# Designs tried in a protein design run: peptides against a protein of PDB entry 3H8D. Part 52

Target 1, 122 residues: chain A of PDB entry 3H8D
Amino acid sequence: DMKRQQRFFRIPFIRPADQYKDPQNKKKGWWYAHFDGPWIARQMELHPDKPPILLVAGKDDMEMCELNLEETGLTRKRGAEILPRQFEEIWERCGGIQYLQSAIESRQARPTYATAMLQNLL

## One batch from the design tools (peptide; aimed at target 1 R10 P12 T72 G79)

Design b2_p24_7_s4 (made by RFdiffusion4, then SolubleMPNN; from b2_p24_7, 9 letters changed)
Fold by OpenDDE base, seed 4:
Structure b2_p24_7_s4 (fold): chain B 122 residues (1-122), chain C 122 residues (1-122), chain A 24 residues (1-24)
Amino acid sequence: as target 1 above (122 residues)
Amino acid sequence: as target 1 above (122 residues)
Amino acid sequence: GPGTERLRQKLELAEKHNLLEDPH
């Protein structure tokens, strides 16, 4: 449980509509994932022109990656893995703590490392 | 407008938490989509252990597919495309008519084939 | 599912536009 490795990843993306544009017009977004062992616990998306998307396991499974960590290939992408704080800083800025708390209170969140850490803080 | 092709799709999904389980313990959900031309008009999710999710264009864009129909690859997935009535029967059972009506009345719905059909019935 | 497809497309685009390096 708490013995599972916590790993964090980030990848840039451009919108499909921007693919054909000049580099200066390709607005970059960022996709973030927190894996609690082999399975995703939290996901976050920063978009250049719309609000951030916050997703937590249990509540938002349909919008989150269904692959285990190995299946994603993220561990084989150079520069994709990030430090825990690199994820958490953005998560906090985007209101992730409140979002996860609400998911716990509504009984929508699946228990993860993230839910456990939040419960320890409250 | 009304000349746009109406296409409907359904795909099964297994919860990420059930991926490692035996087949008998993998509870299957269903993801439904209605495309009005290249863009999604309605989305619906049937879950094995929680209430259905209803989504309509304009109101629920953040929770709906952001890809155009071609980008989804749904047209290339065997067995994914369904008949209009196969979508509508489930939509009606889940309270989709009332949901869409409420979205229209609150001025949250984007005009689509679905909104037009509903307005013709009322 | 949708979440997996979204990731796949993001990865594909990132690689296509040299935003993400693949050591393989």
Scores: peptide ipSAE 0.273, ipTM 0.671, DockQ to the pose 0.278
OpenDDE base, seeds 1, 2, 3, 5: peptide ipSAE 0.273, 0.213, 0.271, 0.266; ipTM 0.668, 0.623, 0.675, 0.643

Design b2_p24_8 (made by RFdiffusion4)
Pose (drawn by RFdiffusion4):
Structure b2_p24_8 (pose): chain A 119 residues (1-119), chain B 122 residues (1-122), chain P 24 residues (1-24)
Amino acid sequence: KRQQRFFRIPFIRPADQYKDPQNKKKGWWYAHFDGPWIARQMELHPDKPPILLVAGKDDMEMCELNLEETGLTRKRGAEILPRQFEEIWERCGGIQYLQSAIESRQARPTYATAMLQNL
Amino acid sequence: as target 1 above (122 residues)
Amino acid sequence: SVENTSEAYTLEENTAFRERLLAK
């Protein structure tokens, strides 16, 4: 029913802007948009646990801007294939995280919940 | 979900003559494919030593890869799949819009998602 | 360029962009 689009933003800590390149620890921010709305958000950090977020339970913590008001479709190198998102998501325990939110009635139905519930 | 049937692939390549040369002397080219479901709709090749090759379904059937998407194994090749804009950027810089527009005007281009997209643009 | 990568921006530019997205 809706187009699935995935984005990735590599980032460094604000405290690392002016250190030498070898001292800049990298992280990656990810977003899965189910149409205009974000279904899953994922953050890999060099200094703390991975942040996994799903629509519904984590609305307050997730990016609140829809796809068009992010400008992500306009940023070069930002969009990624579905597998580039799914591989990282699975290695972070994302399947169990989304399943847990589904069973406890904390998950908003999206293309992502439909995929886990099907298989 | 016509858009979901669209799949794009890129294979970087070098000539055999450059196989054992230093990495800086390996003149790379790129082969591209746009699959509209099981069949290749557009094929594109950037070469280090000759003009770019642009091919469209219908007009260029003899010159294009004859295998369908599943027969190629491209969906199983690591790093081969690219986003639509990665194909379109190169296709545009090669004159691919003019090439596809002409094939449509000469009615040589077989209707595909690519011809449908160019027509919605015009 | 043939490549379309996040390296088209610096890490600082990417961080600023991300912070904008996550701003409340």

Design b2_p24_8_s1 (made by RFdiffusion4, then SolubleMPNN; from b2_p24_8, 12 letters changed)
Fold by OpenDDE base, seed 3:
Structure b2_p24_8_s1 (fold): chain B 122 residues (1-122), chain C 122 residues (1-122), chain A 24 residues (1-24)
Amino acid sequence: as target 1 above (122 residues)
Amino acid sequence: as target 1 above (122 residues)
Amino acid sequence: SIEDTPQFHSLAEWTAYLESLLAK
């Protein structure tokens, strides 16, 4: 629904093995989230040592953030919110379009802003 | 068109009379732009000493930025790009919804992402 | 800036931790 605010967030994480290493030796991962209004539409995780994880609403609900936007506190976390393109660029590079398309075609995706945009793009 | 990237920018400006004053005495205005793909859809100016100026594509073309997005160099200007909500919040406070609505009703507005969103909101 | 979080090898464990951290 075009009425809902689309908001994007990113949070870094450090591997346990790197927690006590010198800063230069700490390899970061990144957690990404796209909220379509109060509910998550897409989630993505960039790991320093394994392939990216892509998740879409409807298909991957059990593996995605279960909190609504307000409950996450992301809007109150300084530096967490990012531009739409900062999310989309990474999403595209990680094969997110194909992943979401497959979820739509298999009837596993919940309709979101993301699904609507993809359907208009293709 | 939902296919086009929506990007928002903000640039400060200083009044000529304040250019040579001490920094604490320089009152800033703010120039805002919403680009619907390569072309501007909305423009807004916050002035320190006069009412906000609101402009929408189609109606106010002669007063708006005439450059396409690439020509502006805004995408290459550090700190210029802002979140959609950072634009929309100010737009709403300044009466932008009513202004755009009036432009649509008078058949003066060019169809943009902004007009589409408003028509779906109302 | 924002605080870094520990990474877990299990997706479920990591996600749970992240959510708990975010909620606070």
Scores: peptide ipSAE 0.064, ipTM 0.530, DockQ to the pose 0.086
OpenDDE base, seeds 1, 2, 4, 5: peptide ipSAE 0.030, 0.027, 0.052, 0.062; ipTM 0.330, 0.480, 0.429, 0.426; seeds 1, 5 fail the geometry check

Design b2_p24_8_s2 (made by RFdiffusion4, then SolubleMPNN; from b2_p24_8, 11 letters changed)
Fold by OpenDDE base, seed 4:
Structure b2_p24_8_s2 (fold): chain B 122 residues (1-122), chain C 122 residues (1-122), chain A 24 residues (1-24)
Amino acid sequence: as target 1 above (122 residues)
Amino acid sequence: as target 1 above (122 residues)
Amino acid sequence: SVEDSPQFWSLEEWTAYLESLLAK
């Protein structure tokens, strides 16, 4: 409900294989998170050389961040927090709407702000 | 409820009296808005030479933006949208929590995300 | 005057106001 704050975060990562390469040879990926209050609702990963990964709460819990928001320290990482649209634009481009819809239809999605928003649009 | 998006905006303004002065003599203020879905929930104005102005829906409708979010064009103005915390930090510093609480107690506040959040904290 | 309050502004007036703020 309105009582839960929606917060979005993005952090870059370098592939393990590139860790010890020169900067120009380090391909950067991006890790995204949407927290519905203290708990994650959606996660997304952009990779330089493979398809994006989309994850939604309930369905993909085992592959998502298990920490609550405070435990992650994301709110204390400079530059990590992003605007909702900065998340949603990428989410949409990656087919996130359909992914979440499918998760709802299959009864795999845990109810979150994200599921509520989608149902509001449909 | 969760179905309404919370969006925050900030735009600078120069006092009318300073419009035709040299840049160094133009004192900048700031206009803030919190939209609970399409409708404004809170407005705040920072001025260089007078106390801040705090406004909440229901109580201060006559002094607040009457346009819905889309009508304002704020979403299309580069750099206008800000993070929730960028609004809340200033709101808190200016005594916004107490201002909103008083508006609720006096039965002047229109129910919004802001009122719900406050009641969740109290 | 009460009529000068934003509640009584037209869409055009609000638009102009917001644009004015950004232009400054």
Scores: peptide ipSAE 0.074, ipTM 0.493, DockQ to the pose 0.054
OpenDDE base, seeds 1, 2, 3, 5: peptide ipSAE 0.043, 0.054, 0.019, 0.062; ipTM 0.485, 0.493, 0.465, 0.431

Design b2_p24_8_s3 (made by RFdiffusion4, then SolubleMPNN; from b2_p24_8, 11 letters changed)
Fold by OpenDDE base, seed 3:
Structure b2_p24_8_s3 (fold): chain B 122 residues (1-122), chain C 122 residues (1-122), chain A 24 residues (1-24)
Amino acid sequence: as target 1 above (122 residues)
Amino acid sequence: as target 1 above (122 residues)
Amino acid sequence: SVEDTPQFYSLNEWTEYLESLLAK
């Protein structure tokens, strides 16, 4: 439903090996989430030393955030919320379009704002 | 078209009467814009001492920003871009839903993402 | 805020950790 707010979030993390190094030597990773209303639609993880992880609702539920948006506290975490394009630009670069498309075609993706939007774009 | 990026911007302004006062005595206004792709769809102005101004494409073109998004330089102005909900929350509070609806019903509103979204919500 | 992550051996463990961070 087009009533639902599309909200995007990002939080950084430092890998264990770098946690006690000098700031300039800490390689930062990023956790990204797209919430379609209260429920997560897409999740993405950028790691400093391994390939990006892409996850879509329906297909990857067991590996995605199981908390609803309110339960995550993300809306109350300063600096966590990002603009839609800040998510989408990274999503595209990581192959998210193809990943989501494949999940739709294989009937693994749960219908979300993201699936509908992609089908409109194609 | 759902391909078009929906981008929102806000810039502050100080009314002429306050421009030379002490900082604590400067009453701040806000200029808001919603761009549906390269073209403005909605404009809003919050003033410290007069009613909000609401403008929608098609109806109010002569009073709205005539520059396309790229020409405005808003995308290059630090802090100008805001989240969709930051625009919508103010828009709703100012009566923007009713204003846009009336413009649609009177056949004055140009079709935009905003008009389509409103018609989906109703 | 920057969060220090512990070392995990599975993606599930990592996601659980992230969720724990979010809940705080």
Scores: peptide ipSAE 0.038, ipTM 0.502, DockQ to the pose 0.071
OpenDDE base, seeds 1, 2, 4, 5: peptide ipSAE 0.038, 0.029, 0.034, 0.019; ipTM 0.303, 0.502, 0.488, 0.495

Design b2_p24_8_s4 (made by RFdiffusion4, then SolubleMPNN; from b2_p24_8, 12 letters changed)
Fold by OpenDDE base, seed 2:
Structure b2_p24_8_s4 (fold): chain B 122 residues (1-122), chain C 122 residues (1-122), chain A 24 residues (1-24)
Amino acid sequence: as target 1 above (122 residues)
Amino acid sequence: as target 1 above (122 residues)
Amino acid sequence: SVEDSPQAHSLNEWTEYLEELLAK
């Protein structure tokens, strides 16, 4: 159902181990989310000292945010919402297309806007 | 073709008659554009002292920006690109759904992402 | 069209972190 609103968000995070360190020792990561209507379709995590984490609905539900969009409060957080391209650019650089394609081929990916768009692109 | 990138932009404008007035006398309007891939799909103009103007591809080509997205330079103008919802909220408030629907029914609207989404919503 | 199935609701560190962050 392509009429669902696609919304993208990004928020910074500090690792738990760094929370109480001096500011100079707090390495900032980034948490990204793509919501297909009320439910998350993709999640992405950028870390300062390890490889990025890519997550897709269906395959990685246990590791992804389980809150619906309204429950997250992201729509009310100033500066959290980002442009689609701001998400996709990072997603692509991190190998997201290949990751999602593999999830589709293995029949692990739940159908979402992201899976539909990928299948349209290929 | 839903794989085309949808991008939205907003820029302020000052009426020609106000260009050389004191800042306090310059009433600011807003120019909005929706690009479906390289070509404009919808345009919208908010004026301080007259009704909004709604324009859709096919029907209103003569009144719309004729430049492709790259030619406009909008992608390189800081602060010009806006979120889809930032466009749609104003579009809806200005009666854009009815306007586009009427253009489709009269067979004046060129098929775009906007027409496809509207037909999905109805 | 077929509507997507709702996402499973399993607790994870991100849910807790997100709630704390956005509650501020």
Scores: peptide ipSAE 0.029, ipTM 0.522, DockQ to the pose 0.053
OpenDDE base, seeds 1, 3, 4, 5: peptide ipSAE 0.026, 0.026, 0.027, 0.020; ipTM 0.498, 0.518, 0.505, 0.492; seed 1 fails the geometry check

## One batch from the design tools (peptide; aimed at target 1 R10 C65 R76)

Design b2_p25_1 (made by RFdiffusion4)
Pose (drawn by RFdiffusion4):
Structure b2_p25_1 (pose): chain A 119 residues (1-119), chain B 122 residues (1-122), chain P 25 residues (1-25)
Amino acid sequence: KRQQRFFRIPFIRPADQYKDPQNKKKGWWYAHFDGPWIARQMELHPDKPPILLVAGKDDMEMCELNLEETGLTRKRGAEILPRQFEEIWERCGGIQYLQSAIESRQARPTYATAMLQNL
Amino acid sequence: as target 1 above (122 residues)
Amino acid sequence: DERFWEWFTSRGMVPDEEELAEYAE
């Protein structure tokens, strides 16, 4: 029913902007858009646990901008294939995280919940 | 979900003559494919030593890869799949829009998602 | 677009533009 689009933004801590390159610890921010709206958000940090977020339970913590208002389709190197998102998501315990939110009625139905519920 | 049937692939390559040369002397080329479901709709090759090769379904059937998407194993090759824009950027810089527009005008281009996309643009 | 980058930075993140340029290739 809707186009699935995935984006990745590598980032460094704000405190690391003016250190030498070898002292800049990298992280990665990810987003899965189910049409204009974000279904899953994932953040890999070098200094704290991975942040896994799903539509519904985590609306307050997730990026509130829809796909057009982010400009992500306009940024070079930002869009990634579905597998590049799914591989990281699974290694972070994302399948159990989305399943737990589904069973406790905290998950908004999206293409992502439909995928986990099917298989 | 015609868009979901669209799949794009890129294989970097070198000539056999450059196989054991220093990494800086390995003149790379790139082979590309746009699959419209099971069949190649567009094929593109950047070569380090000759003009780019642009191929479209219908007009260029003899020159294109004959295998369908499953027969190639490309969906199982690590790093081979690319986003549509990664194909389109190169296709455009090679004159691919003019090449596809001409095939459509000469009616040689078989209708595909690629011809449908170029027509919606015009 | 600026709103997204403001939101992104508010979460303690600065984009790695060099890595993003590599992905653009």

Design b2_p25_1_s1 (made by RFdiffusion4, then SolubleMPNN; from b2_p25_1, 10 letters changed)
Fold by OpenDDE base, seed 5:
Structure b2_p25_1_s1 (fold): chain B 122 residues (1-122), chain C 122 residues (1-122), chain A 25 residues (1-25)
Amino acid sequence: as target 1 above (122 residues)
Amino acid sequence: as target 1 above (122 residues)
Amino acid sequence: MEKFLEWLRSRGLVPDEEALEELAL
């Protein structure tokens, strides 16, 4: 259903080990999500001290946000929503195209707006 | 052509009379634009000391940005691009729905994504 | 939002409260 609204969000996080440190000693990470309608289609995690994590619906459901978009409250969190390109730029830099492509080819990816767009690109 | 990318931008401005005043004495306005593909479809101006200005393509071309999106450089201006809802929220509050509707009814509005969406709403 | 923040914590991601507040500005 290509008529679903595509919305993107990011939330800053810190490492558990840094949570009680002074702000200047907290290394920041970023959690990213692409929601295809009410459900998450892609998720990214940018960590300050380890490789980025890429996740796609169907393949990585157990590691992805199980809350529907409304349940997350992200739409009501000022500053959380980002432009599509803000997500896609990072997604591409992290190897997301290849990751999603591999998930499609292995039949692990649940069909989403993301899979459809990629299939149109290739 | 409903396949065109819809992009929205916001730029702060100050009144000419305030340009040489101290920052605390400069009243800020906001310039908003909706680009339907390469060309502007809607424009808003929020003024600190006068009513908002609403402009729609076809009707108000002489008062609207004549530059195509690439020529504006807005896509390369960090922080200029805003989410669709950030534009629409202000557009609605300023009476944009009625303004565009009137322009459509008077056959002044050039068909755009904005006119199409409104016609689908009414 | 609380459920979501709890979910993040469960994943080992501590929401950055200061940065979150900054986002809201």
Scores: peptide ipSAE 0.289, ipTM 0.625, DockQ to the pose 0.579
OpenDDE base, seeds 1, 2, 3, 4: peptide ipSAE 0.288, 0.286, 0.285, 0.283; ipTM 0.620, 0.636, 0.628, 0.621

Design b2_p25_1_s2 (made by RFdiffusion4, then SolubleMPNN; from b2_p25_1, 9 letters changed)
Fold by OpenDDE base, seed 5:
Structure b2_p25_1_s2 (fold): chain B 122 residues (1-122), chain C 122 residues (1-122), chain A 25 residues (1-25)
Amino acid sequence: as target 1 above (122 residues)
Amino acid sequence: as target 1 above (122 residues)
Amino acid sequence: MEKFLEWLRSRGLVPDEEELERLAE
């Protein structure tokens, strides 16, 4: 639905093993989310020491945030919300277009704003 | 075109008459812009002492930014870019939906992302 | 937010408190 607000968020994280190390020894990653209205449509994780993880609704629900946007509290966390392009730029670099496209073609992707946009771009 | 990037910006301004007053006597306004790809689609100005100004491409071209996005330098101005909702929230409060709708109905509005979205919401 | 952070931890992602604080500034 075109009425749904598209919002993007980012949260920094560290590895569990680095949890109690000195700051200089904590390798940082980034968790990204695209919410299509109240529900997550895409999720992405940049890890400092392994390949990025791309996740799309429908296909990867079990690995994605099950909390609705309000439940996450992300909208109330200053600095968490990012511009759409800040998400999309990383998404594209990580091969997100191809990943989502494949999920659509395999009938695994749940229809979202993301799937609609991608199909319009093709 | 669904390929065009939608970007939003905000710049504070002061009244010319306040230019050389003490900071406490300078009333600030806010200039907002929505760029649909390289060109401005909507412009909005919050003034401290008069009603807000709403402008849409096609209808109000003569009053709107004539520079393309790159020419403005806005993308290089730290803190200028804002989230879509930061624009839309103000736009809606100021009656932007009705303003744009009227511009569409009168055949004054140039087709943009904004006009397309509004027509999809109706 | 606590629930969300707990979810992140369950996924093996420890929120970076130091960086989160900087983001809030």
Scores: peptide ipSAE 0.270, ipTM 0.630, DockQ to the pose 0.457
OpenDDE base, seeds 1, 2, 3, 4: peptide ipSAE 0.270, 0.268, 0.266, 0.249; ipTM 0.624, 0.623, 0.623, 0.609; seed 1 fails the geometry check

Design b2_p25_1_s3 (made by RFdiffusion4, then SolubleMPNN; from b2_p25_1, 10 letters changed)
Fold by OpenDDE base, seed 2:
Structure b2_p25_1_s3 (fold): chain B 122 residues (1-122), chain C 122 residues (1-122), chain A 25 residues (1-25)
Amino acid sequence: as target 1 above (122 residues)
Amino acid sequence: as target 1 above (122 residues)
Amino acid sequence: MEKFLEWLRSKGRVPDEEELEKLAE
């Protein structure tokens, strides 16, 4: 249902090995999520010293956030919510379009707003 | 088409009479816009010394922004784009739901994402 | 947001409190 609200979030993280280090010695990463209504549709992670991680619903459920949007509390954390473009720009740079397309073609992707948008684009 | 991108923007403004005054003597207002794809669906204005102005496509076309989204340059203005909730919260406070509902019932409203959302809500 | 933060930790991503505070500003 395309009437579902699309919301995007970003949370900074550090590596477990860095959690007790001085701030200047912490390598920062970013965790991104796209929620299609209450459920996650896409997840993306920027890491300081390894390739980006892209995840799409259906294909990558085991690695994606299992909490529904309300359970996460992300909507209540000031600064966590981001603009759609802030997500999409990074998603595109990381090859997210191709990744999702491949997941659709392989029948691994669960239908989401993201899959619908891509199919509309192509 | 619910596949259209929904984008929201906010621009501060000052009254024409204040444009040449010292900063401390400028009363600031806020101009808000909701674009349903390339075309404006809702417009809202917060004024420092008069009631909020609410405008919906179809009913209030003559008072609303006549430029399509690309023509406005809003997407390229840093800080202008806002989260959907940042618009909706103010819209709701100003009685926007009732205003749009009335416009729909009177057959004045042009169908937009906004009208569809409201009809889904009711 | 404790559930989410704990979930994130379980996945090997420790929330960055310093940056989280900046987000709230």
Scores: peptide ipSAE 0.296, ipTM 0.623, DockQ to the pose 0.539
OpenDDE base, seeds 1, 3, 4, 5: peptide ipSAE 0.296, 0.294, 0.292, 0.132; ipTM 0.618, 0.622, 0.488, 0.527

Design b2_p25_1_s4 (made by RFdiffusion4, then SolubleMPNN; from b2_p25_1, 10 letters changed)
Fold by OpenDDE base, seed 1:
Structure b2_p25_1_s4 (fold): chain B 122 residues (1-122), chain C 122 residues (1-122), chain A 25 residues (1-25)
Amino acid sequence: as target 1 above (122 residues)
Amino acid sequence: as target 1 above (122 residues)
Amino acid sequence: MEKFLEWLRSRGLVPDEEELEKLAL
């Protein structure tokens, strides 16, 4: 539904192994989320030591944030929210278009704003 | 068209009379713009010494930015782009919903993402 | 945020408090 707000967030993280290291020795990762209304539509993780993880609703629910947007508190965390293009740029670079497309074709993707947009592009 | 990127920007400004004053004596205003694709859909100005100015495409073209988005250079100005809600929150507070509604009813508003969204809400 | 941060940790993602603080500024 195009009436739902599309909101994007990112949170920096470090590896568990680095949590007790000096900041200079902590390798940074980034957790990204696209919320289509209250529910996550896409999730993406940039890791310092492994390939990016792309996740789409329906297909990857068990690996995605189970909290609704309000429950996350992300809307109350300054600096967490990012512009759509800030998410999309990374998403595209990581092969998100193809990933989501495949999820749609395999009937694994739950309909979201993201699936709708992709289907409009193709 | 829902395929067009909706991008929002704000730029601080000072009154001409204050341009030669010390920073502490410069009252700040804010220029806001909503671009529906390459073209401005809404413009809004918060002034330090007068009521807010609300402008919508079609009705207020002569008072709005005449440059397309790329021509403005706003996409290349760090910090200029803002989140949709950052614009909408101010827009709503300033009576933008009613303003745009009236422009639609008077057939002065050009169809934009903004008009479409409002028509979906009402 | 507490629940969310806990969720992140459960996923093996340790929130970067230093960077989070920077985001808040």
Scores: peptide ipSAE 0.277, ipTM 0.622, DockQ to the pose 0.480
OpenDDE base, seeds 2, 3, 4, 5: peptide ipSAE 0.274, 0.274, 0.272, 0.275; ipTM 0.620, 0.614, 0.483, 0.615

Design b2_p25_2 (made by RFdiffusion4)
Pose (drawn by RFdiffusion4):
Structure b2_p25_2 (pose): chain A 119 residues (1-119), chain B 122 residues (1-122), chain P 25 residues (1-25)
Amino acid sequence: KRQQRFFRIPFIRPADQYKDPQNKKKGWWYAHFDGPWIARQMELHPDKPPILLVAGKDDMEMCELNLEETGLTRKRGAEILPRQFEEIWERCGGIQYLQSAIESRQARPTYATAMLQNL
Amino acid sequence: as target 1 above (122 residues)
Amino acid sequence: MKPLDEWIQQWSESDEDVAIYPEPP
């Protein structure tokens, strides 16, 4: 019913902007948009646990801008294939995280919940 | 979900003559494919030593890869799949819009998602 | 807006490949 689009933003800590390149520890931010709305958000950090977020339970913590208001479709190198998102998501325990949110009635139905519930 | 049937692939390549040369002397080219479901709708090649090759379904059937998407194994090749924009950016810089528009005007281009997209643009 | 929202907008309109993550609240 809706187009699935995935984005990735590599980032460094704000405290690392003026250190030499070898001292800049990198992370990656990810988003899965189910149409205009974000279904899943994922953050890999060099200094703390991975942040996994799903629509519904984590609305407060997730990016609140819809796809058009982010400008992500306009940024070069930001969009990624579905597998590039799914591989990282699975290695972070994302399948169990989304499943747990589904069973406890904390998950908003999205293309992502439909995929886990099907298989 | 016509858009979901669209799949794009890129294979960087070198000539055999450059196989064992230093990495800086390996003149790379790129082969591209746009699949509209099981069939190739557009094929594109950037070569280090000759003009770019642009091919569209219908007009260029003899010159294009004859295998369908599943027969190629491209969906199983790591790093071969690219986003639509990665294909379109190169296709445009090669004159692909003019090439596809002409094939449509000469009625040689078989209707595909690519011809449908160019028509919605016009 | 949230810092994260502003950060995404700002980065999306920049020429930088690697973004500077927002300061913690």

